# Peptides against a protein of PDB entry 6GMG: the designs that were tried, part 141

Target 1, 331 residues: chain A of PDB entry 6GMG
Amino acid sequence: DSDDRVTPPAEPLDRMPDPYRPSYGRAETVVNNYIRKWQQVYSHRDGRKQQMTEEQREWLSYGCVGVTWVNSGQYPTNRLAFASFDEDRFKNELKNGRPRSGETRAEFEGRVAKESFDEEKGFQRAREVASVMNRALENAHDESAYLDNLKKELANGNDALRNEDARSPFYSALRNTPSFKERNGGNHDPSRMKAVIYSKHFWSGQDRSSSADKRKYGDPDAFRPAPGTGLVDMSRDRNIPRSPTSPGEGFVNFDYGWFGAQTEADADKTVWTHGNHYHAPNGSLGAMHVYESKFRNWSEGYSDFDRGAYVITFIPKSWNTAPDKVKQGWP

## One batch from the design tools (peptide; made by RFdiffusion4, then SolubleMPNN)

Design b2_p10_5_s2 (from b2_p10_5, 5 letters changed)
Fold by OpenDDE base, seed 2:
Structure b2_p10_5_s2 (fold): chain B 331 residues (1-331), chain A 10 residues (1-10)
Amino acid sequence: as target 1 above (331 residues)
Amino acid sequence: MSSKVNIEPP
């Protein structure tokens, strides 16, 4: 259904953005104007501004995933994902809670499961792990040194991640990052890389072999984080949207939000960049818009989704797509 | 590749 997708045209490197528009606590702009901002603020390679390439513009045109794609340099693999789930809350609510009027048991369980996830704690866990990784990267000039540093850091912190298999997404994430291997990227030098974070919202009820109720109302047991590590097995996420509960109802497949490597300690003050849909200026959906949202606005999500994950990947330190501080909107 | 097809937040 993306037949109407169009790659945004190139913007002159020196073109300044138009002011963003406020929208429900967010800053909003059309994709072409975001490209202008991106070129002024985020495009820098080794301190030099770059025009967004045709390839990058094409990536961006895919919508929310495009924002993460262009800033991370790769299509999201979502392998190293974290979340937080309150098991006690879940059990207690199932035991002592009651379905709302007209709510089915499956709907009740799905809702309770959704509400048992803590987005802030999930984000905090990802930030914690990213910090550990960044320390491990700092003076590591080969992958072996990086891995040794990671193990040491994890041991010192008594982190359950120390027990992960060497082939796990946690340990393999760096080596599987294309920009790590690129000459103008990491050039196989971990110390040239930094950990970055993005978030994905998606539907839990993706198992087609499960009940229709789970597909409609969520699978309470799906995509829970492992105790201790906070790791979410994302292998079953196939970008399948929620099943309609009524005729004509349709849900979106996913949402992606780019955080990068902001150093703001207050989660509520962090800025998340995301898109509404693929760019279709001549289609029914219209032009793609880009939003810069505070964490509260991002983490609120939509009824389309009952899971949120915070994913770690890596970019070269020479890139400016993940600065320490992100300013919301323009100017 | 699959793309998001949602509308502007209300």
Scores: peptide ipSAE 0.040, ipTM 0.762, DockQ to the pose 0.163; fails the geometry check
Fold by OpenDDE base, seed 1:
Structure b2_p10_5_s2 (fold): chain B 331 residues (1-331), chain A 10 residues (1-10)
Amino acid sequence: as target 1 above (331 residues)
Amino acid sequence: MSSKVNIEPP
């Protein structure tokens, strides 16, 4: 429910941001100040900075998803998602491990499953695939050329993604990107586009037909990546939060973090941009805040979530919402 | 479209 959501006002194009506030290894600011930073750093189209439009400010006002929305140019569809799961660790811990004092069997299994996901390897897989896609895009002037290049790249690397069919989100992702078709975007020219990455945190126990224990403690079998490809079927993610385990407990539906196309090789040094909630300056939640977090801060997540996915989408190269380097905070 | 309702990081 976002009935008290407000669109942040416009900021003058040349207004410089106020300093960000350091917070637990993150840089934090109010949404209006992020708009100022965005206009100075990320707003550029064809090298010219732009004022954030009313539409973009409205998108941003939706919170963490709004940050990804304004920077990617579309609401997240989450179709091309990657993760890494250690099946051997999972099996071994289930066999040889024991529930903690007061921990139920279901809680134990859910925790072990959560801990069997490797966020760093999941992120690395997405970066690897994005790199392959970017190579395939570079000199492709139509979709057919892009797809041919992509298949060749995958074959050369012996990547299991080469076995995906033409209808797979992997091959259809570019054609399904609105900005690819826009005249001032890709204009149907793959070489004008680049792959970008964002992350989603969510709850595994979303199946209402499953046991209450799975809804409370997680579904150990849900949202696992396919072997070889690392692809996660996100079709069952409907933004359903974790069920309360005690009276008065409540959980959030999701979290989104924007990475873009940073070239920093050290995952721990990458910056993830996300929001706390929708903008409600006159409501109980208050003004939206934007955080720029290091990977460790982002990947730790919250108890609200037991899954993380790293998603690939595309933006025009003429946009500066996904620069090679992202500086945390301001100045 | 869903909006996030999250808690500020501790």
Scores: peptide ipSAE 0.041, ipTM 0.766, DockQ to the pose 0.133
Fold by OpenDDE base, seed 5:
Structure b2_p10_5_s2 (fold): chain B 331 residues (1-331), chain A 10 residues (1-10)
Amino acid sequence: as target 1 above (331 residues)
Amino acid sequence: MSSKVNIEPP
């Protein structure tokens, strides 16, 4: 229940952040201090610093998804998602492996499936595709030109995405981005837009008609990437959390991490920004905190989730919410 | 409204 959610107050435009707190390779701060950093570093439109609006502060107050929301300019739709799954590893481990002591067969299969996903390769695939999209955007002044460029790039690389339908999320993603159509955004000019990346962690066992074991321990067959493309069908993700395995146990519905458009080639050095929960300073959860984590810290995830996806969307190049370099913490 | 909540990192 988010009934106790509160919108953080406005911060003066020129207020500098307090130092972040280091924690296990992460940098942490309270949401109001993140707003201060955001205004100094990420708020720029056409090179001009902006105060975070009430609407943006309201979006941010929703927690981890709020961080992605405020930086991407839209609520995540997760339509263009990528992952990497090692089918051979999965099959071999199921065949040759054995459940641990006290582990059920369903628990074993769920764990093996989770471990068969490669977060680094999934992230790399998303970056590869984003790079192709950015090349297609660069000199395209209408959607038709963008799509033609994209098809040419994919053909040159012999990429399986070239076979996707014109109505697929892959080809329709740009036209379905609100900021692309905005006068102060893309203004229908693809060359004014750039591809950005965020990640979602979620639970595979969301089918209410499936077995209780799948809801408790995961569905080994759910949310796998398509061979060749790496695309994940996210249509069945309904933000349903893992089912409790014991009385009193509860799990969270999702986690979102913002990457943007960092150019750091070493995945381990990339910074991911995420929140812990919705802002409830007067409630049981308390104030929202924002974390800036290295990829290792982000990709590790939690027992609440057995899937990770890397999602591509678009923002105007005039926004500074996705800079080439992100510095962890403050100062 | 579904709680848009995640857990605090350790």
Scores: peptide ipSAE 0.048, ipTM 0.769, DockQ to the pose 0.185; fails the geometry check
Fold by OpenDDE base, seed 4:
Formats: sequence, C-alpha cells, structure tokens
Structure b2_p10_5_s2 (fold): chain B 331 residues (1-331), chain A 10 residues (1-10)
Amino acid sequence: as target 1 above (331 residues)
Amino acid sequence: MSSKVNIEPP
C-alpha cells in the first residue's frame, strides 16, 4: 500500500549533495540528496550529465526497488537470478542438529535452510556469469553473434549454463531488455550493452496452499539454486511477506540492492545502494532515505527475509549508472 | 506495483 507515496521534486542539475551521514558502516541520506548525487555521478548519458527526469524520480520514489529501477532503467523482473546453497550443510544440520529451546521443528528447519545459503558465493557466481556475458557482448553486433559468443565462452569454461535451453532466461535476458532495443540505448547492438547486477531479499514461504508453518518460518525447499548453474527459479516470488508469528508482528515484502558493474575484486569493499521505503514525506513512514552499504551490511539482511538472489540484467554502456568504481557517501 | 514499507535502521 503506497497511498501516501509522493514523487520527489526536481533538483537543479548543478546542485551539489550535502554530506551523507555515516551509520554502522553505511552512508545514509534523504532521497532528494541522493538525487543530487545521482545527477553529479550517475546521470551521464554519452558523457553528459543529465537532470533526473520526472519519470525517473517517480520510479525512485518506490523505495528500495526504486533505486534499482532508476539505475537499471526498468522495473526488476528478476528472471536471471543466482544463489548459492550448501545442500550438505543443510542435510547434516537437519540430521544432527536440534531445535533451540522454545523453537518449533518448522522454525528450526526454516532457520537451517536460511543459514545454508551463502550470500557471498551467490554474489560471486553472478559476477562470474556477468563477466562471461560481457566478453560475449564485446564484439557482437547482433543477437546471433552474442549468443554464439556466449556459448563458446561457456564451453571453454565447461560451465553448466551451456546446457540451458535457448528459451531460458539466461539466453533470452538481453533480447527482453527494453534499453537494448532503444535507438539511444543498445540499438539492437549487443556491443553497446553491459551486464549489471542487483540483489533481492525476499521470503520463501509464499505458497498460500502450503502450511501456516512454512508461511511463518520459511519453506526450506523453496527458491533453491539449481546445482551447477546456480540459477534460481523466481517465478513463484509474488512479493508476499512473511506471516506474523505473534500478534502485532508485521513483515515487509522485499528489499533490493543495486551493485551495477563495480570491478572491486574484494566483495567486502563493494558498495550496495538501497532505500528504506517509498517516499511519504507527509505520511506516517516519512521521507525516503537512501543507503550506500558495504556488502557486509547489505548481505546481513533482515528477519523479514530468508532468501537472497543476485540478478543479472543489462544497461547501455553509454549510461553511467553502473561505473567501475562506486564511492560510498558524499563527499 | 508493490513497494517496500519497512523502515531500515539508520
């Protein structure tokens, strides 16, 4: 429910941001100040700074998803998602572990499943795949050439993704990207595009036909990556939040974090940009705030969520929303 | 479209 959502006003193109506030390893600011930073740092098209449009400001106003939306150029579809799950750890813990004091069996199983996901390995897999895709894009001037290059790269690396169906989100992701087809975007030229990454946190227990326990404590079998590829089937993610476990408890539907195409090899030094909620300056939630978090802060997540996915999409190389280096905060 | 409604810790 976003009835109180307001589109942030325009900021002058040359207005410099106020300093961000440091907080527990992250940098934080109000949404209007992020717009100022965005215009100075990320707005460039073909090397020219741009004012954030009304449409882009409206996208941004949706909160965490808005940050990913404005930087990727489209609402997240989450089709090409990766994660890492330790099946052996999961099985062993279920077999040899036991519920904590006061913990139900369902709660125990849900927790063990959550803890069996490795956010860092999931992120690394997405980066690996994005690198392969970028090599395939580099000199491809049509989709056929891109796909041929991609298959060759995968074969050379003996990657299990080479066995995916041609209709798989892996192979169809580029053609399904609106900016790829735009004249001022890719213009149907793969070599004008680059792979970028964002992350989504969400709840596993979304199946309304399942037990109440799964909705409250998680579905241990849901949203696991396929072995070898790391692909997660996101088709059953309908943005349904965790069910309350006690009276008055409430959970939110998702969290999104924007990474882009940073080249920092150390995952712990990468910067993730996300928002707290939709912009409601005159409502109970208040103004939207934007956070630039280190990976440790982002990957920690919240009790609202028991799944994390790292998603690949594409943007034109002419956009500066995914630079090689991201500086946390301001200045 | 759904949006996040939670307040993240500052």
Scores: peptide ipSAE 0.041, ipTM 0.763, DockQ to the pose 0.167

Design b2_p10_5_s3 (from b2_p10_5, 3 letters changed)
Fold by OpenDDE base, seed 3:
Structure b2_p10_5_s3 (fold): chain B 331 residues (1-331), chain A 10 residues (1-10)
Amino acid sequence: as target 1 above (331 residues)
Amino acid sequence: PSSKRNITPP
């Protein structure tokens, strides 16, 4: 997939970034310059700036997923994912709506399904859950205490997540986080961890046993959130791109956007960091670029994707990869 | 790990 992928070179710790370039309401820069920014702003561990390691640079080189990878400390597993789907709208539009001129029935249904997702509500749900988790983490010094706190918080809010199985990704997410177990990370102390959020855009029509129409135009029934909880079963996401509708057409496999733990209450003012493709300075794709987009720009997505999920994971509080305030671009 | 293969336009 990335035979021509190259790991960006190390940047001196004291090297300041060049100014980002404005691009359609977002800030853009080449990956090497993002590394410079990352070292100045996000690299801090226990309050000390760190040079991005070779391993971290290698992770970053994978493109959009690399941005999430380097900031979360692990390759995205996407187990704890949230979305919002308006089922009533979907049913109503299917019943009363009509295909556009030249639109097939399958295309119509796929489009209606896509449009029935509310990205803002999905993001808000993830933020709500992350907040609950953070409260549960604050005074918990072992996993049992964390789980007890979590259940109590959910009960107080009458949240449907309280009914999830103990094996659910919701309850197992912390224990399955490598940095939680690391001595210099959480050291098995929940109070040293915080919840963070990233987003994934992907294609619904990934079932190869399904109809060609679903692969081309989307599977209206796939990757819907469970009512009440908002949880999305991501087990069937295999990073399969949309099928071409015409010869020569190709689609991207996925897109990842890093949010972290910003405290900005206005969703429209939040900043999402993502990459365009894997770093291939000597290849046809060229150098990787990193984008810092506002929520509107991020949530708009592309025709390559008909699903968006907002995923919760955890990082040590000692890391500064998820600050409460993110500034777009440089300076 | 899977990588993003194609260009996403701004």
Scores: peptide ipSAE 0.045, ipTM 0.780, DockQ to the pose 0.155; fails the geometry check
Fold by OpenDDE base, seed 4:
Structure b2_p10_5_s3 (fold): chain B 331 residues (1-331), chain A 10 residues (1-10)
Amino acid sequence: as target 1 above (331 residues)
Amino acid sequence: PSSKRNITPP
């Protein structure tokens, strides 16, 4: 599906970005201009600007996932994912609600399930956990110290995550981060790392052994967060798009949004960076565009997706891909 | 790795 993908060319390190285009509360630009911004704002290693490497430009060229990839330093694994689901709302709506005119039962159930997720609460949970992890990282100089700190923090907060298995994605996430082990990264020192957040939108009805209705309208029982922890089992996410409900209809496989480590307390003021598709300037899709959206714009999603997850990973503190403040657009 | 297809925000 990406046979016509092209790696964007290098941009001079000192080239300033052109102004972004404002559109419906978001800022938009072509991928090459984002590279310019990235080099000026996000490229810093140990306080020094870096030209985006060919490898990084190649990662970026994959579209929305590429934005998360280049900023996190690894392809998303999505193992440490959080969401919020209102079980009571779901049950009550199924019991007391009814399908809309022309809506099938399966379509109704899928819609009700989608509407029972709270994107803001899911995001807040991820931020809460990231904060706990950052405190645990702060003075830990080996993984054992980090894990001990983490357990203490969770115990102090009476957080259900304290009961997770030692081999769970929650406790293993740091050790499984490539940049943690790199000499110029964490160098196996947790105190050199920080937690960061990105989000993924995807389709629930991915099970090929399930009914066609679930594939078309969603699986109401799939990808729900565990009570207490908010953890979502992402193991069954295979990047399978929604099935068409009518002839000629097609859906996208996923959407990724990069948040990083912004400290803005108001969720509505946070900025999410994402792309529209892989870079195909000579193909039918055209050049890749990068969007910097406020949370409202990001969390709205598309009909292509009925699930959202907020994922925690780690980057070295020496990287500036996740600054405390993100300015939307340029200048 | 999988790549995203076209999503054009309105």
Scores: peptide ipSAE 0.046, ipTM 0.773, DockQ to the pose 0.162
Fold by OpenDDE base, seed 5:
Parts: sequence; C-alpha cells; structure tokens
Structure b2_p10_5_s3 (fold): chain B 331 residues (1-331), chain A 10 residues (1-10)
Amino acid sequence: as target 1 above (331 residues)
Amino acid sequence: PSSKRNITPP
C-alpha cells in the first residue's frame, strides 16, 4: 500500500511557509509547507533552529502517524493510553433505548458503546496524569528518584495508578523512551524530559475470530478503560480497519493527532496536528496534507473509528516540538 | 507494510 510513498524534498532552513487555508474549521497545508513551518517553529534543539533531516522527512511521509513520529522522535507504541467510558450511560441506553429504523441490534449496540466514550474526559485524564508525571520529573536526576516522586504524587492524590505494577507501561514508559537514553536527549536524567500527549482513533472490532457483526459495527466490550486508572489495554490493536458493510466500501485503519504539551486550559482551544495519508505526489492518493484542528474537529473523528485513546510519551525539554502554545495555521 | 497504512479520511 505504501509502495508509491515518496520522501518530501528538503526545504531551505530560512524558507518561510505559505499561508495555510481553512478547511472545515481547521487549517490545512501541503506537507512541504508544513516542513517549512516545522523548521521555523518546532525544529529548535537547545534554542537553535534545525533543518528537518532526511530521516525525519521520511518519518513524516507516512501520513498522520508521521506527524506524531517526527514530533515525538519515535514511532508510536501506544502503551500508555487513557480513555473515559460512561458505564451507567451505556447500560441505561442499552436497556431503555431502541434501535433506529433499519438499524440492526449489533449496529445499535456498537453505536451506543461509541457514544458512551467521552473524548473530553479522556483527554483531561491524560493531561492530569501528564501533569503528575511532569512534577515527578522536575527535580529527579535518576530513574529511581523519578519513580519515588511519582509514587508520592499518586499517593497524595489518592490516584488508583499508585497500585499499578512496577513493570506496567505506566512506570516503565520513561526508561523505554529512546530519547531519554540519548546523550543529546535526556542523557538518563529525568529532569531533562517532559511528558507529551498524542491521540489515536481506531476500530474496536479487530478480532478476526469474532462475529462479522462486531467487525462491521464494533465490539461494545473492546478497548474500554480500566475503572479508576483510565488505562486502556492497547495490546489487541493491530491496526485492522472496520469491515465494509456494503460492496465497495472501505475504511481507514487509524488516525493520529499530535497535541504535545500545550498549557491551554480550555480543551476546545487546543490544537491537534495530523495528516491525511502518506505522501504520494505521483500516485493516486496525491501529496500528503497536514491539518491543524481544534479539539472539536479532532475529537469528532470519522465513521471509520469507534475508539479514541490519549497516549502519553516523553521528549527532551530541549526539543521545541511540544511548545506551551501552538498557533493554528500560518500566519 | 500494509499493516502500517498511514491513511486518514480527508
């Protein structure tokens, strides 16, 4: 599927981007122009502007996941994921609700499950946890100190995450981050790192051994957050798209959106950066486009997906790929 | 690989 993928060419370091264009409440541009913006705004290492490397351009060329990849410095592993699910709403709607005209029972249950996820609360949970992690990082100069700080913070807040196993993705996430170990990154110093957030949209009905109805309309029981912690087990996410419900219908396997470490308290004002597809300027898909969407536009998602997760990872503080404030579009 | 189809709806 990616045989016609092309790595975008290098852009001069001092080249300014062309204006973005509005598209359904979000700002849109072609990938080459995003590279220009990225070099001006996000490329800084230790305060110095950098040209996007060939490797980084190659990562970016993969589409929506490429945006998260180039900004986080690693391919998404999705191990530390959060969501919010309203169990009472789900049960009540199943009991008291009815399928719409022409809607099958499986379709009804899948829809009700999808609607029982609260994207805003899921995002807020991830931000809460990221804040706790950042406090634990601030004055920790080794991993042991970081873990001790983290446990203390969780205990003080009576957070259920305090009961997670030491080998859980929650506690192992920092040590498993490549940039933490790099000399020019964290250099094994937690205080040089910060927590960042991205989001993934995907399909719940990925089990090939399940019913066709679950693959077509969703699995109501799949990828729910654990009570108290909000953690989602992502191990069963194999990037399998929704099954078609009619001949000729096709769905996309996932969508990734980059948030970083914005400090805007109003979720509705936060900016999410994502791509439409891999870069294929000479292929049928065409050139890759990059979008900067408000949370409303991002969280709305598409019919291709019935799950959203908010994932925490880490980057060096010396990187400017996750600034406190993100401006939508250009200028 | 096809498993990493990095395509999203417009």
Scores: peptide ipSAE 0.041, ipTM 0.765, DockQ to the pose 0.177
Fold by OpenDDE base, seed 2:
Structure b2_p10_5_s3 (fold): chain B 331 residues (1-331), chain A 10 residues (1-10)
Amino acid sequence: as target 1 above (331 residues)
Amino acid sequence: PSSKRNITPP
């Protein structure tokens, strides 16, 4: 699918970005210009600007996932994912609602399930958990101390996450972060790390053993968050796109949006960075574009997807890929 | 790693 993918060329470290373009409430630019912005704003390691490496440019070239990849330092594993699902709304709508004209029962159920997810509450849950983790990281100089701090924080808040197994993604996420173990990263010191957030949009109907209807219209029971914790089991997400409902129709496999560690309390004012597709300047898809979207624009998603998850990972505090404030566009 | 296909804003 990516035979025409090309790694964007290096940009001089001192090259300033061209202005971003407005695009339906978003700020948009070509990938090479994003690299310029990235070098000026996000590239800092220990306060020093860095040229985006060839490896990082290669990661970025993969599209939306590339944006998250280059900023998080690793390919998304999506293990520690959160969402919010309104079970009462779902049940009520199924009971009292009616399929639209021409809508099949399966299509109706899939739509109702999709609409029963609350993106804002899902995001809020992830931010809440990230805050707890950051408090636990602050004075922890080894993993044991970090885990003890987490348990204490969760107990104090009466959070259901306290009941998670030690092997759960929640407790294992830090130790499984490559940058945590790197000498120039965390160096096995939790206090050098911070929690960050990205989001993934994907299709629920990925089970090939399920009905064609679920693959076409969604699986209402798939990828629901666990009550109390908000954790989503992402193990069944294999990046399988929605099945076509008509000949010639095709859907995208996923979308990733990078949030990082913004401190803006108003969700609507937060900025999400994402890409449209892999970089193929000489191919049919064309050059990769990067979008900086407000939460409303990001959370709206596309018909290609009926699930959204908010994922927590970690980066070194010395990295500037997740600043407290993100400015949309350029300048 | 898998790549995203073309998505354009409306």
Scores: peptide ipSAE 0.044, ipTM 0.772, DockQ to the pose 0.132

